Peptides against a protein of PDB entry 8BZL. Designs and how they scored, part 110

Target 1, 228 residues: chain A of PDB entry 8BZL
Amino acid sequence: SYDRAITVFSPDGHLFQVEYAQEAVKKGSTAVGVRGRDIVVLGVEKKSVAKLQDERTVRKICALDDNVCMAFAGLTADARIVINRARVECQSHRLTVEDPVTVEYITRYIASLKQRYTQSNGRRPFGISALIVGFDFDGTPRLYQTDPSGTYHAWKANAIGRGAKSVREFLEKNYTDEAIETDDLTIKLVIKALLEVVQSGGKNIELAVMRRDQSLKILNPEEIEKYV
Target 2, 242 residues: chain B of PDB entry 8BZL
Amino acid sequence: SRRYDSRTTIFSPEGRLYQVEYAMEAIGHAGTCLGILANDGVLLAAERRNIHKLLDEVFFSEKIYKLNEDMACSVAGITSDANVLTNELRLIAQRYLLQYQEPIPCEQLVTALCDIKQAYTQFGGKRPFGVSLLYIGWDKHYGFQLYQSDPSGNYGGWKATCIGNNSAAAVSMLKQDYKEGEMTLKSALALAIKVLNKTMDVSKLSAEKVEIATLTRENGKTVIRVLKQKEVEQLIKKHEEE

## One batch from the design tools (peptide; made by RFdiffusion4, then SolubleMPNN)

Design b1_p15_1_s3 (from b1_p15_1, 8 letters changed)
Fold by OpenDDE base, seed 4:
Structure b1_p15_1_s3 (fold): chain B 228 residues (1-228), chain C 242 residues (1-242), chain A 15 residues (1-15)
Amino acid sequence: as target 1 above (228 residues)
Amino acid sequence: as target 2 above (242 residues)
Amino acid sequence: SAEAKREANAERLFE
């Protein structure tokens, strides 16, 4: 059966394992990314952390470097592998090129990694999509998305995971130059977008903000509630 | 669809990894293991199912393994897989110590093993490990720690958790009785006995059926101690009197 | 049910 072969095309040209990996992404918690004028914002649906779970170990948004962060949807263990490799590449780039990576560069690296896992016999695709945000050296905010196939594109705003369709529909209607005119408005846009799929308001949202020449800031629940 | 259960490294049409799910199901039939984090220590409590009269008494702990001077783990699932993973943990910890001349941070050891577990879910010709682990440890970065990992290579930190048989019921009881910020090791031990008494499929809880290890700090050193049978008996007796 | 447990296990892969 063609659907069981990792690297075999179907007669109609489909790579079933890649398509099925994309279905795995849809089971993941929703993540949203928005590029503002001088800000990038990532928001994720916070699954109700078990009462006894350490919140420190439940992060859906992570830094890849000082100027780049990533959110993902899909298999958490797969994401960790991708994150670790990306972090190593970011450090390697700093050592060899003496500059931080561009957001596009690290996105392309991740995409290439994913793509290789679609062509190698005996390796399944990564079951993750990622939103990669950050600032290039020139201070330009960037947002990229990668999927299990190893494709990547630049976006103004996008969403991945189980609620991605609804969030994207919201963003398509509400993403305007006016809606991102300020940092606060951009943050509000992300929160409103997530509220399309997240119940119980700001308590179930994790939000990260990166401004030009600033480190990634994860907002606390109280800070999020100010925007609701 | 059962059609996709025969291959370890493929997605189902709905994006599921059935072999990983089945490995997790198999762990649900294993003996119960508990972990509880306290302010002054951390403990593991494990069900001892195989009390064979012919077992050499030298096995002080069947399910709890010392990894290094600062960490221990308990296992639920396939014993042979557990032995392989426990050995790998020890090797990773030793290599780190040799390279850096300091003990490996707890989370770093956990993640290193979890990357191995993940690889066995992604690379062909491999099956998932049929093992979940609880890790207890101390390091200078985060102090006392409790982690859980599963066959997928996912892990998390916990204040208290359970793996193996009746784990869901155990977790529910832990959620009810765990006092955040006020948990002493003494209280944690009492809680462990309480939960095991209710979750183990035994008519009567006995010290021979329970293994308990504690990890504490004494004079700036980590002390990992397996409780003696008499100590466990006292804990059980105390619980019965309450 | 066994199915509910499998679904719960499946969900854990994405947490």
Scores: peptide ipSAE 0.313, ipTM 0.804, DockQ to the pose 0.898
Fold by OpenDDE base, seed 5:
Structure b1_p15_1_s3 (fold): chain B 228 residues (1-228), chain C 242 residues (1-242), chain A 15 residues (1-15)
Amino acid sequence: as target 1 above (228 residues)
Amino acid sequence: as target 2 above (242 residues)
Amino acid sequence: SAEAKREANAERLFE
């Protein structure tokens, strides 16, 4: 069976390991990203942290740089590798180019990394999709998605993981210029989108906000409840 | 399913990594190890299964390894894999110390090993390590810490947790009895004995079958101590009297 | 069950 080979095309032109990695992504917790006018928002379904687990060590939203953050769905250990490589690249870019990365640049870097793992012998694809959000140096908010295949696209709003279909359907219906007119409305849109798949309300949502020229802010549960 | 479980760690059609799952299953058959974080220290307690009278008495600890002056770990799973990983931990810690002239932060050491473990799940020609680890440590950033890692390269910080045989039952007991913010090392030791007594498949808990290490701070220094058999006996006796 | 345990282990890969 051609599906046993890590990096071989099937007779019908499929890369089965890439497709199967995409199935792994669907097992991950749901993440949503929305680009507002002057804000980018990431929301993630917070799996109930096991009683006695340190919440500090359970982060699904991470900063790649001061102007870029990432959420992921899929294999957590795989994500850590990608995040670390991306962080190093962000710092390297600052040192060599003397400017922070654009959101597109770092997305392309991550996508290229993923693509290499789909083509290199002796490597399996990364079992992760990522939502990458941030601001370019000109202050333009950006949202990108990348998949295990190494493909990437720019989005106004998107979702990944287990509940992605339902969340995307909600966003397709509710993402309007009016719905993102203010920062608060944009945040509310993300929360409402996640509530389509999260039954236990605001306690099971992790929300991160990045505004223009501001650092990544992770909202506490009390702040999230104000938008419910 | 069988086509994806016998070779290099690859995705199944359902997006599963069977070799990693099987490695985790193997750990479930290993002796029980638990860790408990207290306000004034952290401890590891491990089941000792290989009590051979002919073992050289010099082996004070079978399952608990000192990594550096500020960290120790306990292992559940394949002993040979554990030896490789514990050696790697020591090397990582030493290299960091040499490079930065400071001890490696606890989480960074854990993460470094977890990246290695992850690599063995992604690169061809490699198999996952059949080992889970509990880490105890102290650093200036977070104080006393307890971590758990598995064959996938995932890790997490814990107040109390368990790996190996009957780990699920042990975790349930820990959840019931662990009092956040009120846990002293003394109470943690008592809790460890209580949990081991119920989770070990032994008729009677004996000091010979239990290894306990504590990590404390004394005069601004980390002290890692393996409890003597007599101390463990006293803990068991106290538990039996309660 | 052994299957339930395997599923639980599988889920841990995605926490």
Scores: peptide ipSAE 0.215, ipTM 0.684, DockQ to the pose 0.900
Fold by OpenDDE base, seed 3:
Structure b1_p15_1_s3 (fold): chain B 228 residues (1-228), chain C 242 residues (1-242), chain A 15 residues (1-15)
Amino acid sequence: as target 1 above (228 residues)
Amino acid sequence: as target 2 above (242 residues)
Amino acid sequence: SAEAKREANAERLFE
């Protein structure tokens, strides 16, 4: 019966709606994030876009600010709400503090938002996990992950969504200082990691790169193919 | 699965939102609505199921709603829910116009409503709207546009799409016949009639059972026009002759 | 099948 209620504790201390939201995340397409030396890279599995669908409206990687971007897995509509709230906070921070957010700050904001939706009697949890990457003002590359519970941690590399387990296993084996020595090697690592779960090569991958002191760049298919 | 069917929208053990899925299923029973984007305009075509002779003809369209001077929508699903959402669209558009002294961009209006729809899937004491919408519009940013939204609050831009009854078959036909970059409004109208003729469970397509609206640009202004019955009859006749 | 349609609808909810 407790699994049918709004987010409440079970007798054994479980938050079933949060756990079920985590299962919703696993239904999402795979996203991967890797922190390099002077680069952060996000990669996502492209779901086959319907022939008549406008690709412009299908974005799985979103900028939160000039120095921060996010990939997500799970419910698309839920993600849009989180993204919008995060963008507003980034702008608010610039206005009030006169500096851009740190990647940790905006991650904590998103995590706090998610946590509140696990504790309110009138709300279900967000059905999304997010990989948040960017650069702090000191030029340090950062990667964070957050899940439906509102927990967050810093990572060197991580993955979320359907193929996350396989991608993480690959990253655990292949993430070395040598593998991220250059920007190109870091990008190649992300592509190789995604290819563990994505069929048909580079055509089904979307990649975003943020280099130190540069804006977010979404790679086109031709740019991806050179790494494959 | 049945345990999550009757309560507020919550996650199933498998991470599914059954109430949203059921709302989407309910839309499959609604009349067919299709949208087609052309180079020189965009159109909505909708099945009119309730042809009651006693209905006051004052309602120009049962399924197609003008939202503002630059946008219209069609609805598939629960009529009462549709009325609420179309009213909200108009209010959002009007508030934007008042605040910014320019019309709301098409995608912004769509997303604003989609955020409301999403909220009804997340907040307690609410059920999902049993409505999908097609939006047609023009703005200075992207020109002519066609969007689809569903009960989840998801949306997407389309060159052509369909919602409601037999939508999957309609989409398949649109994929076969839609010629990217070569679609004129005239060709789009013909395609709409072709698809409706095959997807509507009627022996013969009649103008009384079809509502069509076009959105064009004339002299730097958006023109939204609901086709007259005679115009629809001509389109049907032309299709029958081919 | 009705189940296949529901699954297809469910998949549309997730990116």
Scores: peptide ipSAE 0.286, ipTM 0.780, DockQ to the pose 0.816

Design b1_p15_1_s3 (from b1_p15_1, 8 letters changed)
Fold by OpenDDE base, seed 1:
Structure b1_p15_1_s3 (fold): chain B 228 residues (1-228), chain C 242 residues (1-242), chain A 15 residues (1-15)
Amino acid sequence: as target 1 above (228 residues)
Amino acid sequence: as target 2 above (242 residues)
Amino acid sequence: SAEAKREANAERLFE
């Protein structure tokens, strides 16, 4: 029997390969996204970078465009494919529409891509979830999540990966208007949320910050320690 | 459940890709390949297993392939798969050169192949490549570089790494002895011999069983050189005297 | 163990 990767419905109406792809996401390290008032923050659990590995090549947070960045959990190789296609779409949009993509637009594009891989014969679902953050042209901060099924939703805050449940529980309790009143407070919220699941404190956290009308900034470990 | 072991591009109930894992396991039975990045160059060292007296062509290098003027790779795994992938690497590099009139950046070449590998893990009717690669190269963007890729299409940059048989032990030794910022090519060569001597399941390391290539810069040009057997013999001898 | 190696390999696939 040719192993056609077939995402088919079970007798009870489930798409097992999609569900199993969601399990693959849980094997990924934790990522957190928080939307502030004038800031969006992504935080990820740093895998213990092997002592001899080049840190430059290990990135869980990537820019899709100047106004959009993404964190993912799950299969690294799958993520690269999604990221590359999203980047191409962002550039194409700038050329054809003469404006940068909205965060929703690029999220929908990624979601549609994922959905197609759940329905096309001979393709398995992508084993990744993504947190997509950025600013629309009007300066509105946005946070979206997408999963292997191709579903997507807008969030105030969310988490994906292994520790996502614990992080979400923390965010549900601690995400308030007061907690995101300032950029610094928003960053602190993300760090505190990650510390629920990350061992050894700030050394194992990577943070990306995008402020209104500013480029993506990856915080260095010293900058992160100031918020701990 | 063994039911998911046979299908190449499906997730297990636990979210695992067993065929990719099995491909990685198969690579563990291949000859050892080492890569070490130095300040003044980068090297590949590979175990040569097939010394058959009846081989008509003494391949100067069985495991190390020149990709272009600025890059080389070493392979661990299924030889036929390796041949396909190394050929593809050469084609990608040449197409880039023709299109852009400059050599392909090292990471871009690695990524291009990794996208192919990834596709063979996601598209039905295909199996993963049973091959891991070490890439050495130089480009104007990052200088000397060492990369590793696996059957999943994942890759990473390294200061030093190992693939194939006893790779975990080799990596542990490299972690112990690799001195960041102080690694010369000479020291890297010595380290490669040291690690191979301990990781190869041979009673005695011999020059006939080891292939070494170095990538250096001379007068603003990349030089890829496969060490002669006599040179490797001298390295082994020096190690035995220490 | 062979099983530990397989698990380690599996972990390398995910981020």
Scores: peptide ipSAE 0.341, ipTM 0.797, DockQ to the pose 0.774; fails the geometry check

Design b1_p15_1_s4 (from b1_p15_1, 10 letters changed)
Fold by OpenDDE base, seed 3:
Structure b1_p15_1_s4 (fold): chain B 228 residues (1-228), chain C 242 residues (1-242), chain A 15 residues (1-15)
Amino acid sequence: as target 1 above (228 residues)
Amino acid sequence: as target 2 above (242 residues)
Amino acid sequence: SRAARQEANAERLFE
């Protein structure tokens, strides 16, 4: 059956394994990204950490480089592979080109990696979508999304994972120039968007903020509560 | 959904990896392994299933493996898969040591193996490893550490956890009795015995059926010690008296 | 139940 083939088209022109990988993404925790004027914000739904689990090892938002960070939805193990490859590429680029990657560049790299896993014999697609945010060297904030297919696009705001539809609907209604006029308003927008799908308020949200010329900052729960 | 049960590394229509899920189910049939992190050390306790009387007792530990001077692991699942993975762990650790002239950080070793596990879920012609591991270790970055990994290539750090048979019940007991910040190695050992006594399907817990290893720091060096049978007997006796 | 364990295992893949 064509639906069981890893790298073949169906008669109808479908890549079923890619489509099924997209279904895997929908099982992942919700992630949201918003591009502000001088800020990029990632928010992720935190599953309740098991009482005895070390929170340090549960990270859904990661830095790819000093100027780029990523959130993901889908298979966590797959995400780790993509993250590691992206980090290596970021460092390689700095060494060979003597400049940090642009957000688009690293997004394209990740997208190309994903695409290869949809076409190469004996490889299944990555079960992951990613939101990639950061600043280009010219100070321009960027937000990109990648899917299991290797498709990528630039966004003002977007969401991935189980609650993505509801979050996107919220963002479509509420993303305005006024709503992102300040850094604080942008952060509030992300929190409000996540609260559409996350229960129990700020305790179940992880937020990462990258401001222009600043490093990635992960907000602590107390900082998040200030915006709720 | 059953039509995807026979193929490895393929997503189901609903986005599931059934072979990975089934590998995880298989681990539930393996002997129980516990890990507990204490302030002054970390331990592994593993169920020793009936050693055939004819087996040459040359094996110091059936379930607990020393990986390097600073790390050990226990395994639950398919023995042959476990042997491959434990050997790979040792090789990774040695390669790192040779390259960097320092021991591999605990989490890096865990992640390196987890990347291998993940690959066996993504590359065709491979099946997932039917093995979960508990890792104990010490490094200069985070001190004493306990990790768990599964067939998917996921891992996490833990204060206490369990894999194998009755793992869910064991974890529940650990959650109830584990006292954060107050756990000594002595108390951890007692807790391990308590949990094993309740989770092992045996009428009476005996030292012959339990392997325990501790990892401590002495004089600035890591010491990995497998407890002697007599020491385990004393722990069991103490538990029975309480 | 086996079904419950399977669902729990499935969920862990996405954590």
Scores: peptide ipSAE 0.390, ipTM 0.808, DockQ to the pose 0.882
Fold by OpenDDE base, seed 2:
Formats: structure tokens, sequence, C-alpha cells
Structure b1_p15_1_s4 (fold): chain B 228 residues (1-228), chain C 242 residues (1-242), chain A 15 residues (1-15)
């Protein structure tokens, strides 16, 4: 029998392959997203890059378009597929609708893609969760999360990956209007949240910041240390 | 537990893709392939296994394949899978050239194949390719480049790396001896011989058992050259004298 | 060990 990888319901109504894909996400390094007032921040735990590896090719944060970026946790190769399709959709939208995608639109697109892979008899679910951040054309900052099931929700702050539970607990306690009052405070909140799970301080953190009408900025280690 | 070992493209309860992991294990049984990036070039060095006396003298490179004028690759793993993937690489590169009237950037070629590999880990009824590749190339965007890809469809850029038999030991040696920013092609060749001498499961390193290709730039053109046996012998001899 | 290699390979799949 050709073992068609079929995501099927268990007798108790569980989609085990989706649940197991969620376990795959937990094996990924931690990513955190925070929505500020006029800023969105993504932070990721840097996996120890092998000494001889080119850091350029190791990116956990990527731009989907000028106004949208994404961090992921889980299977790297799966993430690349999702990212590429999302990028194509962003460009297609610009060509056909003559406006950039909203963060919700592209999130929904990604979520729909993931969901289709849970219903196809010949496909396994994507082993990734994603944090999608950006600005809508009206200047509103947005943060969304997707999981392997294709569900998505809007968040003020969230985390994915191996340390997500601890980071979320920290954010639940510390995310206040005062804590995100300024861009710098928002960045500091992300760093503090990541430091709950990241060893050896700021050297193992990658931060990306997007402000209104600005491109994605990846902070260098020196810039990160200023917030520590 | 065994049920997840036999089915392709399924997650284990722990979120693992065992068939991909097993494909990676299969690569460990293949001959050693090294890649080293230098300031003035990039090289591949591969173990040549199964020198049979009855093989026709057309010594085609067993493990090193020219992909286009600007790129070559080395393969570790299942030969039949390797042939399919190397052919696909050539086709992708050619289609790009025809469409855009310029050579495909190195990373784009690597990613295109990696997307194919990934698909074979996600779509039912297919097994992962039992192949890892090292890619060497030059393009106008990043200059000389070295990439590694595995059965998962994951890839990375490297200054130096190894796939196949004893790859972990080879990588450890490369980490110790690779001098960032100071690596010439000449020194890279010497390092390749040094590492192969220690990692190949042979009593004595011989030129017959080693294939080396270099990629350089001459007069604004990429030159991919497979070293002659005599050149490899000289490199081995030099290493033995040190 | 084979088990150690397998774990190392598994870790390479995730980011």
Amino acid sequence: as target 1 above (228 residues)
Amino acid sequence: as target 2 above (242 residues)
Amino acid sequence: SRAARQEANAERLFE
C-alpha cells in the first residue's frame, strides 16, 4: 500500500499530523513579536551558527514585502516554501489590485495555504508557525500568528518555538500600554522577553524593527546591546 | 513506533521526519566530499571509490558535475538520485539563461533544487532524495560561493564544509585549520588534501582516489577545471613532505 | 553513535 501521508481524523476527532506538526514547531528556536504604537518588532533566538557557515544564508526573519515581514519556528525548508509563495502573492497583489497587501490579507493567504496542506491526501502539514508583522496602508501596525493547522489570529504580542511558553508568560505580565509607549521601550520589551529563554545575553538575539513608512531594519549586535 | 519509520512524509509524535533523517544517514555511507571557499577561488574535493579495471578509460568525474559555465557541484549519496538532481540543476540553469539572457545566480539555482527536495519530503508517495550536494560557483552578486544542501531541502552557505563519510570529523578539522580572510586557493588545496588524508577510509591517499575541481575567474570569465592526476599527486606529495 | 548522528541530523532540520 502506498503510504499516502494522509492527515486523517482519529476516532476522538484529533488530526494527529497537525498536532505532530505543532510539536515540530516547538523544536524550532524561539521567535517573539510585539506590536507597539507605531512600531512592530520581531525578535528571534539565534541558533549557534556553525563557525564556517555564512550568516547571510541563515535567516529566521525575512521580508515578504516592503510593508510586511515574517519570523518562523519549525522546519526551515518548509518555511522557505511558505515565504516564497507569500512573496509571489504580495507582488501579484500589487500588480492586480495596485495596492500592497494588508498584513491580514497575506496572513490569510498563508493560513489558507497551510490549511490546504492539512486536507490534501498527498501532503503533510507544514511544520512551521509564523509571526507576521507589518503596517497596513493606513499606517496601522499589525501582528498575526499562524500555526500548522492554518489558523491565524491577531495579537498584541506573541511567541512561537521552544521557549514560547516562557516568553508568553513574560509578555502577559509585562505587556502594558506603558511598556510600549515608545519605540525604544517596545524594543526593550522584546529583548527582555527573549532573555527569559536565550542564554548568553544579547549576542544570541536577532531583532528586526519596522516603523511606519520605513523598511525592515535588522539591528546589529551593538544596537541590541544598547537596550540590554 | 515502527509505523513512523516506514511511511514517507509523515511527522512522528515528536514532530520528526524520520525518513529525512534516514536519508541523511544514508549519505554518511557515501564517499567524502569537501568544499572550500578561498579569496581567489573555490574548490571541490571528492573521494573516488570503485576504481574498477574494467571501467572504460573515459574518466568522467564520478562525483563532480559541471552545472553551467559558472557553477559545479559534488554529490554524496545514492548515485541514481544524484543523476536526477544534477540533470535537473542543468535544466533549471538552462531555462533561466534562456528566459533572462543571463546566468542564474548561484543561490537561486541552489534554492530551486532545494524546493524540489523539500517537495519530496512533503508530498505523499515520494521518498526523500538520498543525496547531499556541495555547490561551488561565481556570480556578479556575491562572487565565489560554496553551498551545501541536504535531503530536507535545507541549504546553507559555507566557507568550508564536508558531506559523506566522516563528514563530522572533516568539519571539525576544517574549523581548526581554516583561516578566515587569508585562504588562498593554493592553501585551500593543501587543506583539502590534509583533511582527506585523515578522513578517507584509506591506508594511503593516492591521486587515483581523489578528484579535485577548482573554480576561478580568469579575464572576467569563470573557469572550472578538474585537476589532472599528476597535479593531485603533486599536492599529495607536498603534504607528505610537510 | 548512530543515535547521536540521527539527533544531530534532526536538529539541522529546524530553525
Scores: peptide ipSAE 0.424, ipTM 0.811, DockQ to the pose 0.779
Fold by OpenDDE base, seed 5:
Structure b1_p15_1_s4 (fold): chain B 228 residues (1-228), chain C 242 residues (1-242), chain A 15 residues (1-15)
Amino acid sequence: as target 1 above (228 residues)
Amino acid sequence: as target 2 above (242 residues)
Amino acid sequence: SRAARQEANAERLFE
């Protein structure tokens, strides 16, 4: 009976709706994030866009601000809500504090938003996990993950979505200081990690790169193929 | 599965939103709506099922709604839900115009409604809207545009797409016959008739059962026109001769 | 089948 209610504790101390939201995340396309020395890279499994669909409207990697971007796994419509709220907060912070957000700050904001949706009787949890990457003002690259519960952690590298387990296993084996020594090597690491779960080469990968003091760059398929 | 399908939209143990899925299934029973983007315009074609001679109000467009001077939509699903959403679209567009003194960009209008749809899938005490929409429009940013949205609050841009009854078959036909970069509005109209003829559960396609609207640009102005019955008849006749 | 359509609809939520 407790699993039918909006987010309430079970007798054994579980929040079933949060756990089930985590199961929804596992149905999402795989996303990978890697922190390099002076670069952050996001990669996403691109499901074959329907032949007649406009690719412009199918983006899984988005900018939150000039110094922060996000990839997600799970419910696309839920993600849009979170993205919009985060963007507003980034702009608000610039206006009120006169500085861009730190990656940790905006992650904490998103996490707090998610947590509130786990505690309100009038709402279900967000069915998304997010990888949030960017640069702090001091030029330090950052990678954070948040899940439907509102928990967040800093990572060197991580993955979310349906292929996350396999990708994480790959990253655990292959993430070394040597593997991220250069920007190009870091990009290659992300591509190789995604290829563990993506059957078709560079055509089914969306890749975004943010370098220090540079804007988010989405790589085109030709650029991705150079790293394959 | 039944334990999570009868109440407020919550996650199943498998991470599914069954009420949203069921709303999408309900749309599959609605009349077929097509949208096709051309180089020189965009069109909507919709099945008209309610042909009652006793209807006092000649609804020239049962399923196609003008939203503003630059946009129109077609609906598949629950009529009452559709009315609420189309009214909301008009209000959003009007509020934007008043606030910014320019027409709302097409994608922004679609997104605004999709955020409402999404909210009805997340907040307690609400059910999903049992409606999918096709949007056609023009704006200065992207020119002619075609969008599709569903009960989840998800949306996408399309060159051609279909919602409602036999939508999967229609989409397959569109994929086969749609020529990117070479589609004229004339060819799009012919394609719409071809697809409707095959996907509508009617013995013979008639102009009485089909509504078609075109959106074009003339002298720097958007023109939304519902085709007259005679024009639709001519399109059907041409198709039968081919 | 209805089941196949339902699964397809479910997948669309994550697109």
Scores: peptide ipSAE 0.397, ipTM 0.738, DockQ to the pose 0.860

Design b1_p15_1_s4 (from b1_p15_1, 10 letters changed)
Fold by OpenDDE base, seed 1:
Structure b1_p15_1_s4 (fold): chain B 228 residues (1-228), chain C 242 residues (1-242), chain A 15 residues (1-15)
Amino acid sequence: as target 1 above (228 residues)
Amino acid sequence: as target 2 above (242 residues)
Amino acid sequence: SRAARQEANAERLFE
């Protein structure tokens, strides 16, 4: 029987394909997000770019809109689909509502998309988790996480991917009001958190910073080294 | 574990998509395709395996397809799947041209197809395409470009890469010999022959077994040219003399 | 080995 139903309940009430999609996320490189006072920071473990690969085409951090960016862990191709749909929604929202999306709104949209793929016949769950950061129009920094199930929550700091457990443990110990008192300290916190799992120091880290009323900035390796 | 091998769009308990992995394995049995980006052009070189004397149609290129005036691709994998995907690429490019009155940017064409590939890994009742592609192109945004895509719908830009049989070995050779910033089309052609000579399981490389296409810019126009057999012979001869 | 190729292929799917 071509079971059209990919995601079904087990006798014990589990959605195995969703759980297995969560395992797929753990195969992704680590991403970390931290909300500061007037800054949001995303950090990702850079996979060693193959010497002959164009770095331009390897992006784990992407802008969804001018005020929102996303990092993901898991299936790259799945992420592209989610990103594209999110971008379309951000633009649609600007046209229809005449305001940029709130970070919560776009997170909810992505979460709903993921959820539908857990319930629709003939579709497998997305094999990605995402950290979504940005600023609401009122200038409030936000950090959200979503997983393959379509669940989402707001966070002060969080991590996804292979090293997420270790990074989260670090953040739980070191995330304090003092640690995020300044933009620089917040960036430093992200770097330190990633260094728990990333080998060879700052060379293998990509950082994206969004400050209040500023565009997304991807830090170059030299800028990252200043914080190490 | 084998239970997850038969269903096309399910995750294993470990979060793996085995059918996509197996599709990639199938591509490893296909003829070798190389792509090399140069400063003044980009090339595809492909192994031609099916030389049958009874073929009525002289296929000028078995594995290299012109997509539009600014792009071409080479295919490794299941021929029928390749035909479907190359046709789709042409359709996408044409629809874009009609809609926007300009050629589709190279990366956008690649991503459009990759989204289709991805869908065949996520929607039930579908199997992954057993095809990897190399894309060469020029656009006004990034100039000369080389892309690779696989059955997962993943893609990347490359300076040089290989798909198909012995691709890993070929990539290693390319990494050793590719000189960033100094690669001319002439040197790229020589490198392609060098790598193919080592990676093809043939005792002697012959022009009849190799297809090469170059993409260049002449007078502000893209020129896609499939090298004549005599030209390929000269390249092989030159390599043998070095 | 086939196993090594499979693992390499698997790794390419994830970021």
Scores: peptide ipSAE 0.389, ipTM 0.771, DockQ to the pose 0.785

